# Designs tried in a protein design run: peptides against a protein of PDB entry 6IDX. Part 291

Target 1, 380 residues: chain A of PDB entry 6IDX
Amino acid sequence: KELAKLSADVTFATEFINMDGIIVLTRLVESGTKLLSHYSEMLAFTLTAFLELMDHGIVSWDMVSITFIKQIAGYVSQPMVDVSILQRSLAILESMVLNSQSLYQKIAEEITVGQLISHLQVSNQEIQTYAIALINALFLKAPEDKRQDMANAFAQKHLRSIILNHVIRGNRPIKTEMAHQLYVLQVLTFNLLEERMMTKMDPNDQAQRDIIFELRRIAFDAESDPSNAPGSGTEKRKAMYTKDYKMLGFTNHINPAMDFTQTPPGMLALDNMLYLAKVHQDTYIRIVLENSSREDKHECPFGRSAIELTKMLCEILQVGELPNEGRNDYHPMFFTHDRAFEELFGICIQLLNKTWKEMRATAEDFNKVMQVVREQITRA

## One batch from the design tools (peptide; made by RFdiffusion4, then SolubleMPNN)

Design b2_p26_7_s1 (from b2_p26_7, 15 letters changed)
Fold by OpenDDE base, seed 1:
Structure b2_p26_7_s1 (fold): chain B 380 residues (1-380), chain A 26 residues (1-26)
Amino acid sequence: as target 1 above (380 residues)
Amino acid sequence: SERRFRRRKRLQEEAAREAKRAKEEK
């Protein structure tokens, strides 16, 4: 206890480290010897002293043994561990992951995101904060080959539901540190969209063109079996499709694939359009048909609007931006659904279509409508 | 605690910058 308190002092820490004191603390953890009276209390103070000593940055985190890592990971994975030990163990693992790529690799083998999710269900916000911070650290330090696995973990309904119900909708105020970790988690989640946002459509890729054709089919041939999707369209079919693509509001109604060659938003806009068309088919068909039947120049071009709205949402959400130390803003909405970005797009495209009608807009007013919609989205 | 939290935020931002650079180099 006294050592844990004194370890916060840099002078004491320097002397204690020079006396190999930190090695003694690590060996106490490594031994796992429960034979001592008040073992849990002793261990909690040992871990406190270790953390405070390491926080001075005098000793490299790489000095820790694999046995030490396994013991700490064991305290995080074991049921019914003392809360004081758990909290310090999470803090140690987080610090290890953030400070050392070598330690990240070892820790990633010993713990799962699923085990960390269990620590979000507790009434202790500090434990919850360390658990989210460790998840964030594991994602940030993940090599590219493992980023997809972490992405999948973030997409898990269970993680989102637990964060929503036990953290965000908890009966207690969210502390600034938890808000920051939720913000970081959200930034990391939005950055998963960056790849699609920066992916250009290949106008010559038939599989990508078939998605645009599917948008046309859903809008105009909703009762038609997709098996009858005509492959190579005759000139008459091309002329028919050109009319349909004009009604869909593409800028390039001859080759709509060209509208998705600009990055941002690239293929992410097409993903949003396809999601809307498949998941919210009635809404999609309504928006398209209401504007396709207009001859009064007040038609809202769906295709163009969807692309520019996707770009705008990426700008508003700062997709591809780095997590900033000074920010603590997070959107609870993104914890409510697995496809929360696409659902937001579906809400915002309806808002855009409504705003277009209310403004009695024409194609010349497009940018003005987008500015009004931006302001509406940023205030909501 | 506050010192640790400030250090965490910094290290998270540093790790994010490193991850971005590593993605841009591939």
Scores: peptide ipSAE 0.522, ipTM 0.936, DockQ to the pose 0.889
Fold by OpenDDE base, seed 4:
Structure b2_p26_7_s1 (fold): chain B 380 residues (1-380), chain A 26 residues (1-26)
Amino acid sequence: as target 1 above (380 residues)
Amino acid sequence: SERRFRRRKRLQEEAAREAKRAKEEK
């Protein structure tokens, strides 16, 4: 106990480290000997002293043994561990992951995100904070080939639901440190959109062109059985599709694929349109048909609007930006749904369509409408 | 401790910078 308190002092830490005191602490953890009546309390103070000593940055984290890592990971994986030991063990693992790529590799073999999720279901905010911080650390240190797997783990409804119900909607104020870790997690989640945001559509890719054709089909052929595969596209059918793409509000009516060659938002805009068309079909059809039937120059071009809205949402959410140590702002809405970005797009495209009507906008007013919509989204 | 939390935030930002560089180099 006294050692743990004194270990916060840099002078004491330097002297104790020079006496190989930190090695003695690591060996106490490695021994795992539960023979002492006060073992849990002694271990909690040992782990505290170890953390405070390592926090001086005098000793490399790479000095720890694989046995030490396994013991600490064991304390995180065992359900009946003392809360004080668990908290310190999470903090040690987090620090190991953040300070060493070699330790990250070893820890990633010993623990799963699923085990860390269990520590979010507790009433202790410090444990929850360390669990989220460790998840964030594992994501940040993951090699590129494993980042998508970690991304998929973040996309899991279970993790989001637990964070929402046990952390955000918990019966306690969110402390600044938890708010920061939620912000970091959100930034990492938005950065998963960056790939699609920076992916240009290939106008020659038939599969991508078939998505645009599906958008047309859903909007205009919703009552027609998909069994009429468009046979040999006579010139009349090509001319008909050009009219349909104009009614959809694409800028390039001949080849709508060209509208998705600009990055940002690239293919992410097409993903949003397809999601809206499939998941919110009635809303999609309504928006398209309300604007396609107008001949009064007050048509809201859906395709153009969806692209520019997707770009604007990426700018507002700072997609592809790095987490800043000074920020603590997070959006609880993004924990309510697995496709929260696409759902936000679906809300915002309706807001845009409404605002366009209220302003009696024409194509010349497009940028003014987008500015008003931006202000509305940023105030909500 | 407040010192630990400040260190964590810095290390997370550094790790994010490294992760971004590694993505841009491919």
Scores: peptide ipSAE 0.519, ipTM 0.935, DockQ to the pose 0.905
Fold by OpenDDE base, seed 5:
Structure b2_p26_7_s1 (fold): chain B 380 residues (1-380), chain A 26 residues (1-26)
Amino acid sequence: as target 1 above (380 residues)
Amino acid sequence: SERRFRRRKRLQEEAAREAKRAKEEK
């Protein structure tokens, strides 16, 4: 106990480290010897002293043994561990992962994100904070090949729902450190969109062109009985499609695929449009048809608007930016739905369409409408 | 401790920077 308190002092820490004191503390953990009266209390103080000593940065984290790692990971994976030990064990694992790629590899073999999720279902916000911080650390240190698995873990409805219900909507005010870890998690989650945001559409890819055709089909063929024979000649079909792509508000009416060659937002805009068309079909059809029937030059170009809105949302959400140590801003909305970005797009495209009508905008007002919509989104 | 939390934030930013560089080098 006294050692744990004194270990916060740099002078004491330096002397204690020079006496191999950290090695003694690590050996106490490695031994796992429960024979002592008050073992749990002693262990909690040992782990505290170890953390405070290591926080001076005098000793490399790589000094720890595999046995030490396994013991600490064991305290995190076991359901019946003292809260004080669990909290310190999470903090140690987090620090190990952040300070050493070698330790990350070893820890990633011993623990799963699923095990860490269980530590979010507690009333102790400090445990929750360390659990999220460790998840964030594991994601940040994951090699590219494992980042997709981590991405899939973050995409899990379960993790998001638990964070929402047990952390964000918890009975306690969110502390600054938790807010920062939620911010970091959100930044990492948004960065999963970066690949699609930076993926150019290939105008020659038939599968990608079929998605654009599906957008047309959902908008215009939903009322047409499939009985109208596909037999109208290829030229009439091309001319019909050009008209339909104009009504959809694409900039390139002949080849709408060209509108998705710009990155950002690349294919992410097409993903948003397809999501809207499939999941919110009535909303999509309404937006398209309300503008496709207008001859008054006040038509809102859906395709162009969807692309520029996707780009604007990526800018607002800082997709592909690094987490900043000074920021604590997180959006609870992004924990409410698995496809929260696409849902946000669906809300914002309706807002854009409404704002366009209210402003009585024409194509010349496009940038002005987008600026007004940006201000509306950033104030919400 | 507040010192630990500041160090964490810094290390997270550094790790993110390293991960971004490693992605851009591929």
Scores: peptide ipSAE 0.523, ipTM 0.935, DockQ to the pose 0.899
Fold by OpenDDE base, seed 3:
Parts: structure tokens; sequence; C-alpha cells
Structure b2_p26_7_s1 (fold): chain B 380 residues (1-380), chain A 26 residues (1-26)
């Protein structure tokens, strides 16, 4: 206990490290021997002293043995560990992952995100904070080949639901450190959108063209039995499609694929449009048809609006930005739904369409409408 | 401790910066 307290002092830490004291602490952990009276308390103080000593940055984290790593990982992977040991073990693993790529590799073999999720289902916010911080650290240190596995872990309904129910909706006020780790997690989650945001549509990709065609089909043919599409000649069909793409509010009525060649938002805008059309079909059809039937020049161009809104949402959410150490702002709404970005898009596109009508906007007012909508979204 | 939390935040930002660089270099 006294050692753990004194280990916070840099002078003491330097002297103790010079006496190989840290090696003695590591060996105590490595031994795993429960033979000592008050083992759990002694181990908790040992781990505290170890952390405080290592926090001085005098000794490299790479000095730890594989046996030490396995013992610490064992305390995190086992369900019935003393809370004090668990908290310190999570903190040690987090620090090892953040400070060493070689230790990351070893730790990533010994623990799973699923095991860390179990430590979110506790009332102790410090344990929850270290568990999220370790998840964040594992994601940040993951090589590109493993990043998809981590992305899949972030997409886990279970992780999101547990964070929402046990952390965000917990009976305790969220501390600044937890808020920061939730912010970091959110930034990392939004950065999963960056790839799609920066993916240009290939106008020659038939699968991507079929998505645009599906948007047209859902908007205009959804009430028509797909069997009764009259076999009208290819040229009349092209001219009809140009009209349909104009009614959908694409900028390029002849080749709507060209509207998705600009990055940002690239393919992410098309993903949002398709999600809206499939998941919120009635809302999508309503927005498109209300604007397609207008001859008064007050039609809201859905396609253009969806693209620019997607871009604006990426800007507001800072998609592709790095986590800032000074920030702690997180949006609880992004933990409420698996497709929270697309749901936000669906809310915001309705807001845009409403605002367009209220302003009695024309195509010339487009940028003004977008500015008003930006202000509305950023104030909500 | 507050010192540990500050160090964490810094190391996370550094790790994110390194991960971004490694992505941009590929």
Amino acid sequence: as target 1 above (380 residues)
Amino acid sequence: SERRFRRRKRLQEEAAREAKRAKEEK
C-alpha cells in the first residue's frame, strides 16, 4: 500500500526502478501464487505500484514477459475476479496496447472484444471506462488486416446496446473520462464511413447503376405490379428514365451515376438513399412524389439534396477526423440504432424537405436552404 | 489518476495519428 502510494513520486520511482524493484513486482504477478494471506489486496497494490511506476515512462512496456501478459489477460478474461484486480488489469492491458505494437499483438491473441463487453455490464464506471478505453486502444493499434474484425466488433448490436443501457443510461452521471472514451469510440465508428464517403461511383459498374435504377423503381413502379412493365422500346425507356431521374432530383438527368463521382460524399450518399428507400419506403416515396408532381419550380431536388445532405452530415460529424484529446462530446443517438447514420440522414432529409417547403424555395435557393438546415441540425 | 487519463488521451491521439499515416502510406 505504501509502495503503491510512493510509486506515484518520480524520485521514488526512479530509485525503486534502479533497484530492479519493478522486476520484483512483475515476478509477483507472474508467480500467480495464491498462497499469501490477503493475496487479492496485495496483488491489487502490486498492480497499482506497477502502473504508477510504468506511468513515469522510465521503463519500456516491452520489458514485460509473456507470462505477465497471460496473467493480466487471465484476470480480465475470468468472470470471477476481484473488482480491484480487474480494474488494474484493464488499465495495464490498455497501457500495454497503447505503448507497444508488439504487446498489442500478444494481447490481441489472449483477449476478445466479447470478454471486454462483459466488463461493461457492471456498475463500476471506472471498470467500464477502462474496458471501453481498451477496446478503443485495440482498434487504434489494429493493423489494417485486423481492422475489419474490429469494425465488425463495433457494429455488434450487443456492444452498442450494452453501452447504451449500462453506461449511457446508467444510474450514475457520466464522468469526463467516460465521456471522452465514448467520444473516441464514436469517432472511430464514424471513421468506418470514411471509405464509402471517399469511394467514387464507377459510372460503368452495373451493380451501382442497378441501385440507381432500384431507387427509380421504388419511387415510380412500387404501385405497379412488376409483371406489367410494358415492353416499350429501349429508346422510349431511356427518355422515360431521363424524366424519372429529373423527377428524382438528380443533377445529371441522363446519367445520375455522375452525381456520385464527387468525393465526399461519393457512394455514401447512394447508400443513404438506398437505405431510406428500403427501410423507410413510405417516407422516400412521399418525398419523391411530392416534389415530382410540382410544376411551380418549388420542387425540392431529392437526389441533389441527399448528396449535399450526406456531405454536410459528414462535415458536422467530422467523419475522417482524428480523436482530439480535448473533446468529450458524444451523441447518445448513435448508440440507439445499428444504422444510426442512415437513420439520422432519414430524419435530416425530411427536415430538409420541410424547410424547403416552408421557405418556398426554388433551385436558386438551394444553398440557402442547406445553410438553414445546417443550423437546425447543429442546434438540435 | 488525472495524469494517467491525460496520458491515455494523448496516447490514443498519437495512435490514431500513426494509424492514419500508415493508411495514407499504402
Scores: peptide ipSAE 0.518, ipTM 0.934, DockQ to the pose 0.917

Design b2_p26_7_s2 (from b2_p26_7, 19 letters changed)
Fold by OpenDDE base, seed 5:
Structure b2_p26_7_s2 (fold): chain B 380 residues (1-380), chain A 26 residues (1-26)
Amino acid sequence: as target 1 above (380 residues)
Amino acid sequence: MEKRFERRKKLMEKAARERAEEIKKK
């Protein structure tokens, strides 16, 4: 206990480290020897002293043994561990993951995100905070091949639902540290969109063209009797599609694929449009048809609007930016749905369409509408 | 605790920068 307190002092820490004191603490953990009266209390103080000593940055985290890692991971993986030990163990693992890629690899073999999720289902916000912090550390330090797995784990309804219900909607005020960890988790999640945001459409890729054609089909073929035989000559078909792509509000009516060659937002805009068209089909069809039937120059160009809105949302959400130590702002909405970005897009595109109508906008007012919509989104 | 939190935030930001640099080198 006294050692744990004194370990916060740099002078004491230096002398204690010079006496190999930190090695003694690690060996106490490694031994797992439960023979001592008050073992749990002793262990909690040992782990506290270890953390405080390591927090001076005098000793490399790589000094820890695999046995030490396994013991600490064991405390996190066991269902019945003292809360004080669990908290310190999570904090040690976080620190190990952040300080060393080699330790990350070893820890990632010993613990699962599923085990960490169980520590979110508790009333103790400190445990929840360190569990999310460790998830964030693992997510951040994950190699590229494992990032998708971490993404998928985050995309699991379960993790987000647990965070929403047990953390965000918990009966306790969210502390600054938890708010920061939720912010970091969101940043890391939004960074998964970066790949799609920076992916240019290939105008020659038939599969990507087929998605644009599917957008047309969903919008216009739902009312057209399938009896229009595919036999109308290739030119008539091309001319028909050019009209439809104009009605969809693409900038390039001849080759809408060209509208997705700009990054950002690249293919992410097409993903949002396709999601809207498939998941919110009635909303999509309504937005497209309301504007496609207008000849008064007050038509809202859906395709252009969807692209620019996707870009705007990426800017607002800072997609591709790094976590900032000074920020703690998080959006609870992103924990409410698996496809929260696409759902946000679906809300915002309706807002844009409404705002366009209310402003009686023309194509010349496009940027003004986007500014108003940006202000509405950022104030919500 | 508070000092430790500040240190961990800085460490996380550092780790994020290192990751971003690794991605840019590929």
Scores: peptide ipSAE 0.345, ipTM 0.878, DockQ to the pose 0.877; fails the geometry check
Fold by OpenDDE base, seed 2:
Structure b2_p26_7_s2 (fold): chain B 380 residues (1-380), chain A 26 residues (1-26)
Amino acid sequence: as target 1 above (380 residues)
Amino acid sequence: MEKRFERRKKLMEKAARERAEEIKKK
């Protein structure tokens, strides 16, 4: 106990490290010897002293043995571990992951996100905070080849639901440290959209063109009696599609693929449009048909609006920005749904369409409508 | 505790910067 307090002092820490004191502490953990009276208390103080000593940055985290890592990982993975040991073990693992890529690799082999999820279901906010912090550390340090797997694990409805129900909707105030970890997790989650946001559509990619064609099909062929199969002529079909793409509100009516070559928002806009069309089909069809039936110059160009709205949402949500140590703001809504960005897009595109109608906007008012919509979204 | 939290935030931000630099080098 006294050692753990003294270990916070840099002078004491330097002297203690010079006396190989940290090696003694690591060996105590490595031994796993439960035979000592007050083992849990002794171990909790040992882990505290170890953390405080290592936090001075005098000794590299890479000095720890694989046996030490396995023991610490064991305290996190085993059921019925003392809360004080668990808390310090989570904090040690977080520090190891953040300080060393080599330690990250070893820890990622010993611990699963599923094991960390169990520590989110407890009433102790400090444990929950360190569990999310370790999750965030693992997510951040994951190599590119494993980022998608980690992303998928974090995109799991289960993790989001547990965070929402046990952390955010818990019967206790969210402390600043927890709010920061939730913010970091949100930023890391939004950064998964960055790849799609920066992916240009290839106008020659048939699979991507087929998605645009599917948007047309859902909007116009779903209500058309199958008897009006567009006549067999390839030229009549192209001319018809040009009309349909105009009614969809694409800027390039001849080749809508060109509208998705600009990054941001690139393919992310097409993903949002396709999600809306498939998941909220009635809303999509209504928005398209309400504007396609208008010849009064008050038509809201859906395609253009969807692209610019996607870009605006990326700007508002700061997609691709790094976690800032000074921020603690998080959006609980992003923990309510697996496709929360696309759902937000679906809400905001309806808001845009409503605002366009209320303003009696024309194509010349487009930027003004977008400014009003931005203000509405940022005030909500 | 508070000083440790502040150190961990800085370490997280450092790790985020390192990741962003790796992405820019590709």
Scores: peptide ipSAE 0.331, ipTM 0.871, DockQ to the pose 0.889
Fold by OpenDDE base, seed 3:
Structure b2_p26_7_s2 (fold): chain B 380 residues (1-380), chain A 26 residues (1-26)
Amino acid sequence: as target 1 above (380 residues)
Amino acid sequence: MEKRFERRKKLMEKAARERAEEIKKK
């Protein structure tokens, strides 16, 4: 207990480290010897002292043995561990993951996100905070090949639901530390959109062109039996499609794929449009048809609007930005749905369409409408 | 506790910067 307190002092830490004190502490953990009276308290103080000593940055985290890592991971993976040990073990693992890529690899083999999720289901907000912090550390340090797996683990309705129900909607006020960890998790999650946001459409990719064609089909042919694809000549069809793409509000009516070559928002805008068209089909069709039937030049160009709105949402949500130590603002809404960004897009595109009508906007007012919509979104 | 939180935030931000630099170098 006194050692754990004194270990916070840099002078004491330096002297204790020079006396191989950290090695003694690590060996105590490695031994796993439960035979000592007050083992749990002793271990908790040992882990505290270890953390405080290591936090001075005098000793490399890479000095820890595999046995030590396995013991600490064992305290996190076992369901019936003393809360004090669990908390410190989570914090040690977080620090290991953040300080060393080699330790990350070892820890990622020993611990699953599923095991960490169990620590979110407790009433102890400190444990929850350290569990999310470790998830964030693992997410941040994940190699590119494993980022999608971590993304999928976050997109797992289970993790999101547990965070929402047990953390955000918990019976306790969210402390600043938890708010920061939720913010970090949100930022790391939004950074998964960055790839799509920065992916240019290839106008020659048939699969991507088929998505644009599907948007047209859903808007204009949804009432027509797909069997009645009229076999009429390719040129008349191409001219018809050009009209349809104009009615969809694409800037390039001849080749709408060109509208998605700008990054940001690249393919992310197309993903949002397709999501809207498939998941909220009635809303999509309504927005498109209401604007396509207008002869009064007050048509809201859906395609252009969807692209610019996607870009705007990426800017508002700071997609691709790094977690800032000074921020703790998180959006509970993003924990309510697995496709929260696309759902937000679907809300905002309706808001845009409404605002366009209310302003009696024309194509010349496009930027003014977007500015008003930005103000509306940022105030909500 | 508070000092430890501040240290961890800085460490996280440092790790995030390092990652971003690695991504930019690719």
Scores: peptide ipSAE 0.346, ipTM 0.878, DockQ to the pose 0.856
Fold by OpenDDE base, seed 4:
Structure b2_p26_7_s2 (fold): chain B 380 residues (1-380), chain A 26 residues (1-26)
Amino acid sequence: as target 1 above (380 residues)
Amino acid sequence: MEKRFERRKKLMEKAARERAEEIKKK
């Protein structure tokens, strides 16, 4: 207990480290010896002292043994561990992951995100905070090949639902530390959109062109069976498609694929449009047909609007930006749905269409409408 | 605890910068 307090002092820490004091503490953990009547309390203070000593940065985290890692991971995976030990064990693992890629690899073999999710289902906000912090650390340190798997784990309805129900909607006020960890989790989640945001459409990719054709089909041929393959592209049919792409509000009516070559938002805009068309088909058809049937200069170009809105949402949500230590602002809405970005797009495109009508906008007013919509989104 | 939180935030931000630099180099 006294050692744990004194370990916060740099002078004491330096002297204690020079006397191999950290090695003694690590061996106490490695031994796992439950023989002492007050083992849990002693262990909690040992882990506290270890953390405070390591926080001075005098000793490398790579000094820890695999046995030590396994013991700490064991405290996180066991359901009947003392809350004080669990909290400190989560904090040790977080620090290990953040400080060493080698330790990350070892820890990622010993613990699962599923085990960490169980620690979110508790009433103790400190445990929840350290569990999210460790998840964030694992996500951040994940190699490129595993980032998508971690992404998918975060995209899992289960994790989001647990965070929403047990953390955000918990009976306790969210402390600053938890708010920061939720912010970080959100930033890391939005950064998964960066790849698609920076992916240019290839106008020669047939599969990508087929998506644009599917957008046309859903808007104009909603009752027609997809079996009429566009195979015999007579000049009349090509001219018809050019008209349809104009009605969809693409800038390039001849080759709409060219509208998705600009990054940002690249293919992410097409993903949003396709999601809207498939998941919210009635809303999509309504927006497209309402604007395509206007012979007045007050048509809202859906294709252009969808692209610029996607770009705007990426800017507002700071997609591709790094977590900032000074921020703690998170959006609870992003924990309510698995496709929360695409759902937000679907809400915002309706808002844009409404605002366009209210302003009696023309194509010349496009940037003014977008500015008003930006202000509306950022105030909500 | 509060001082430790501030240290961990800085460490995480550092790790995020390092990752972003690695991604930009590819």
Scores: peptide ipSAE 0.338, ipTM 0.875, DockQ to the pose 0.864

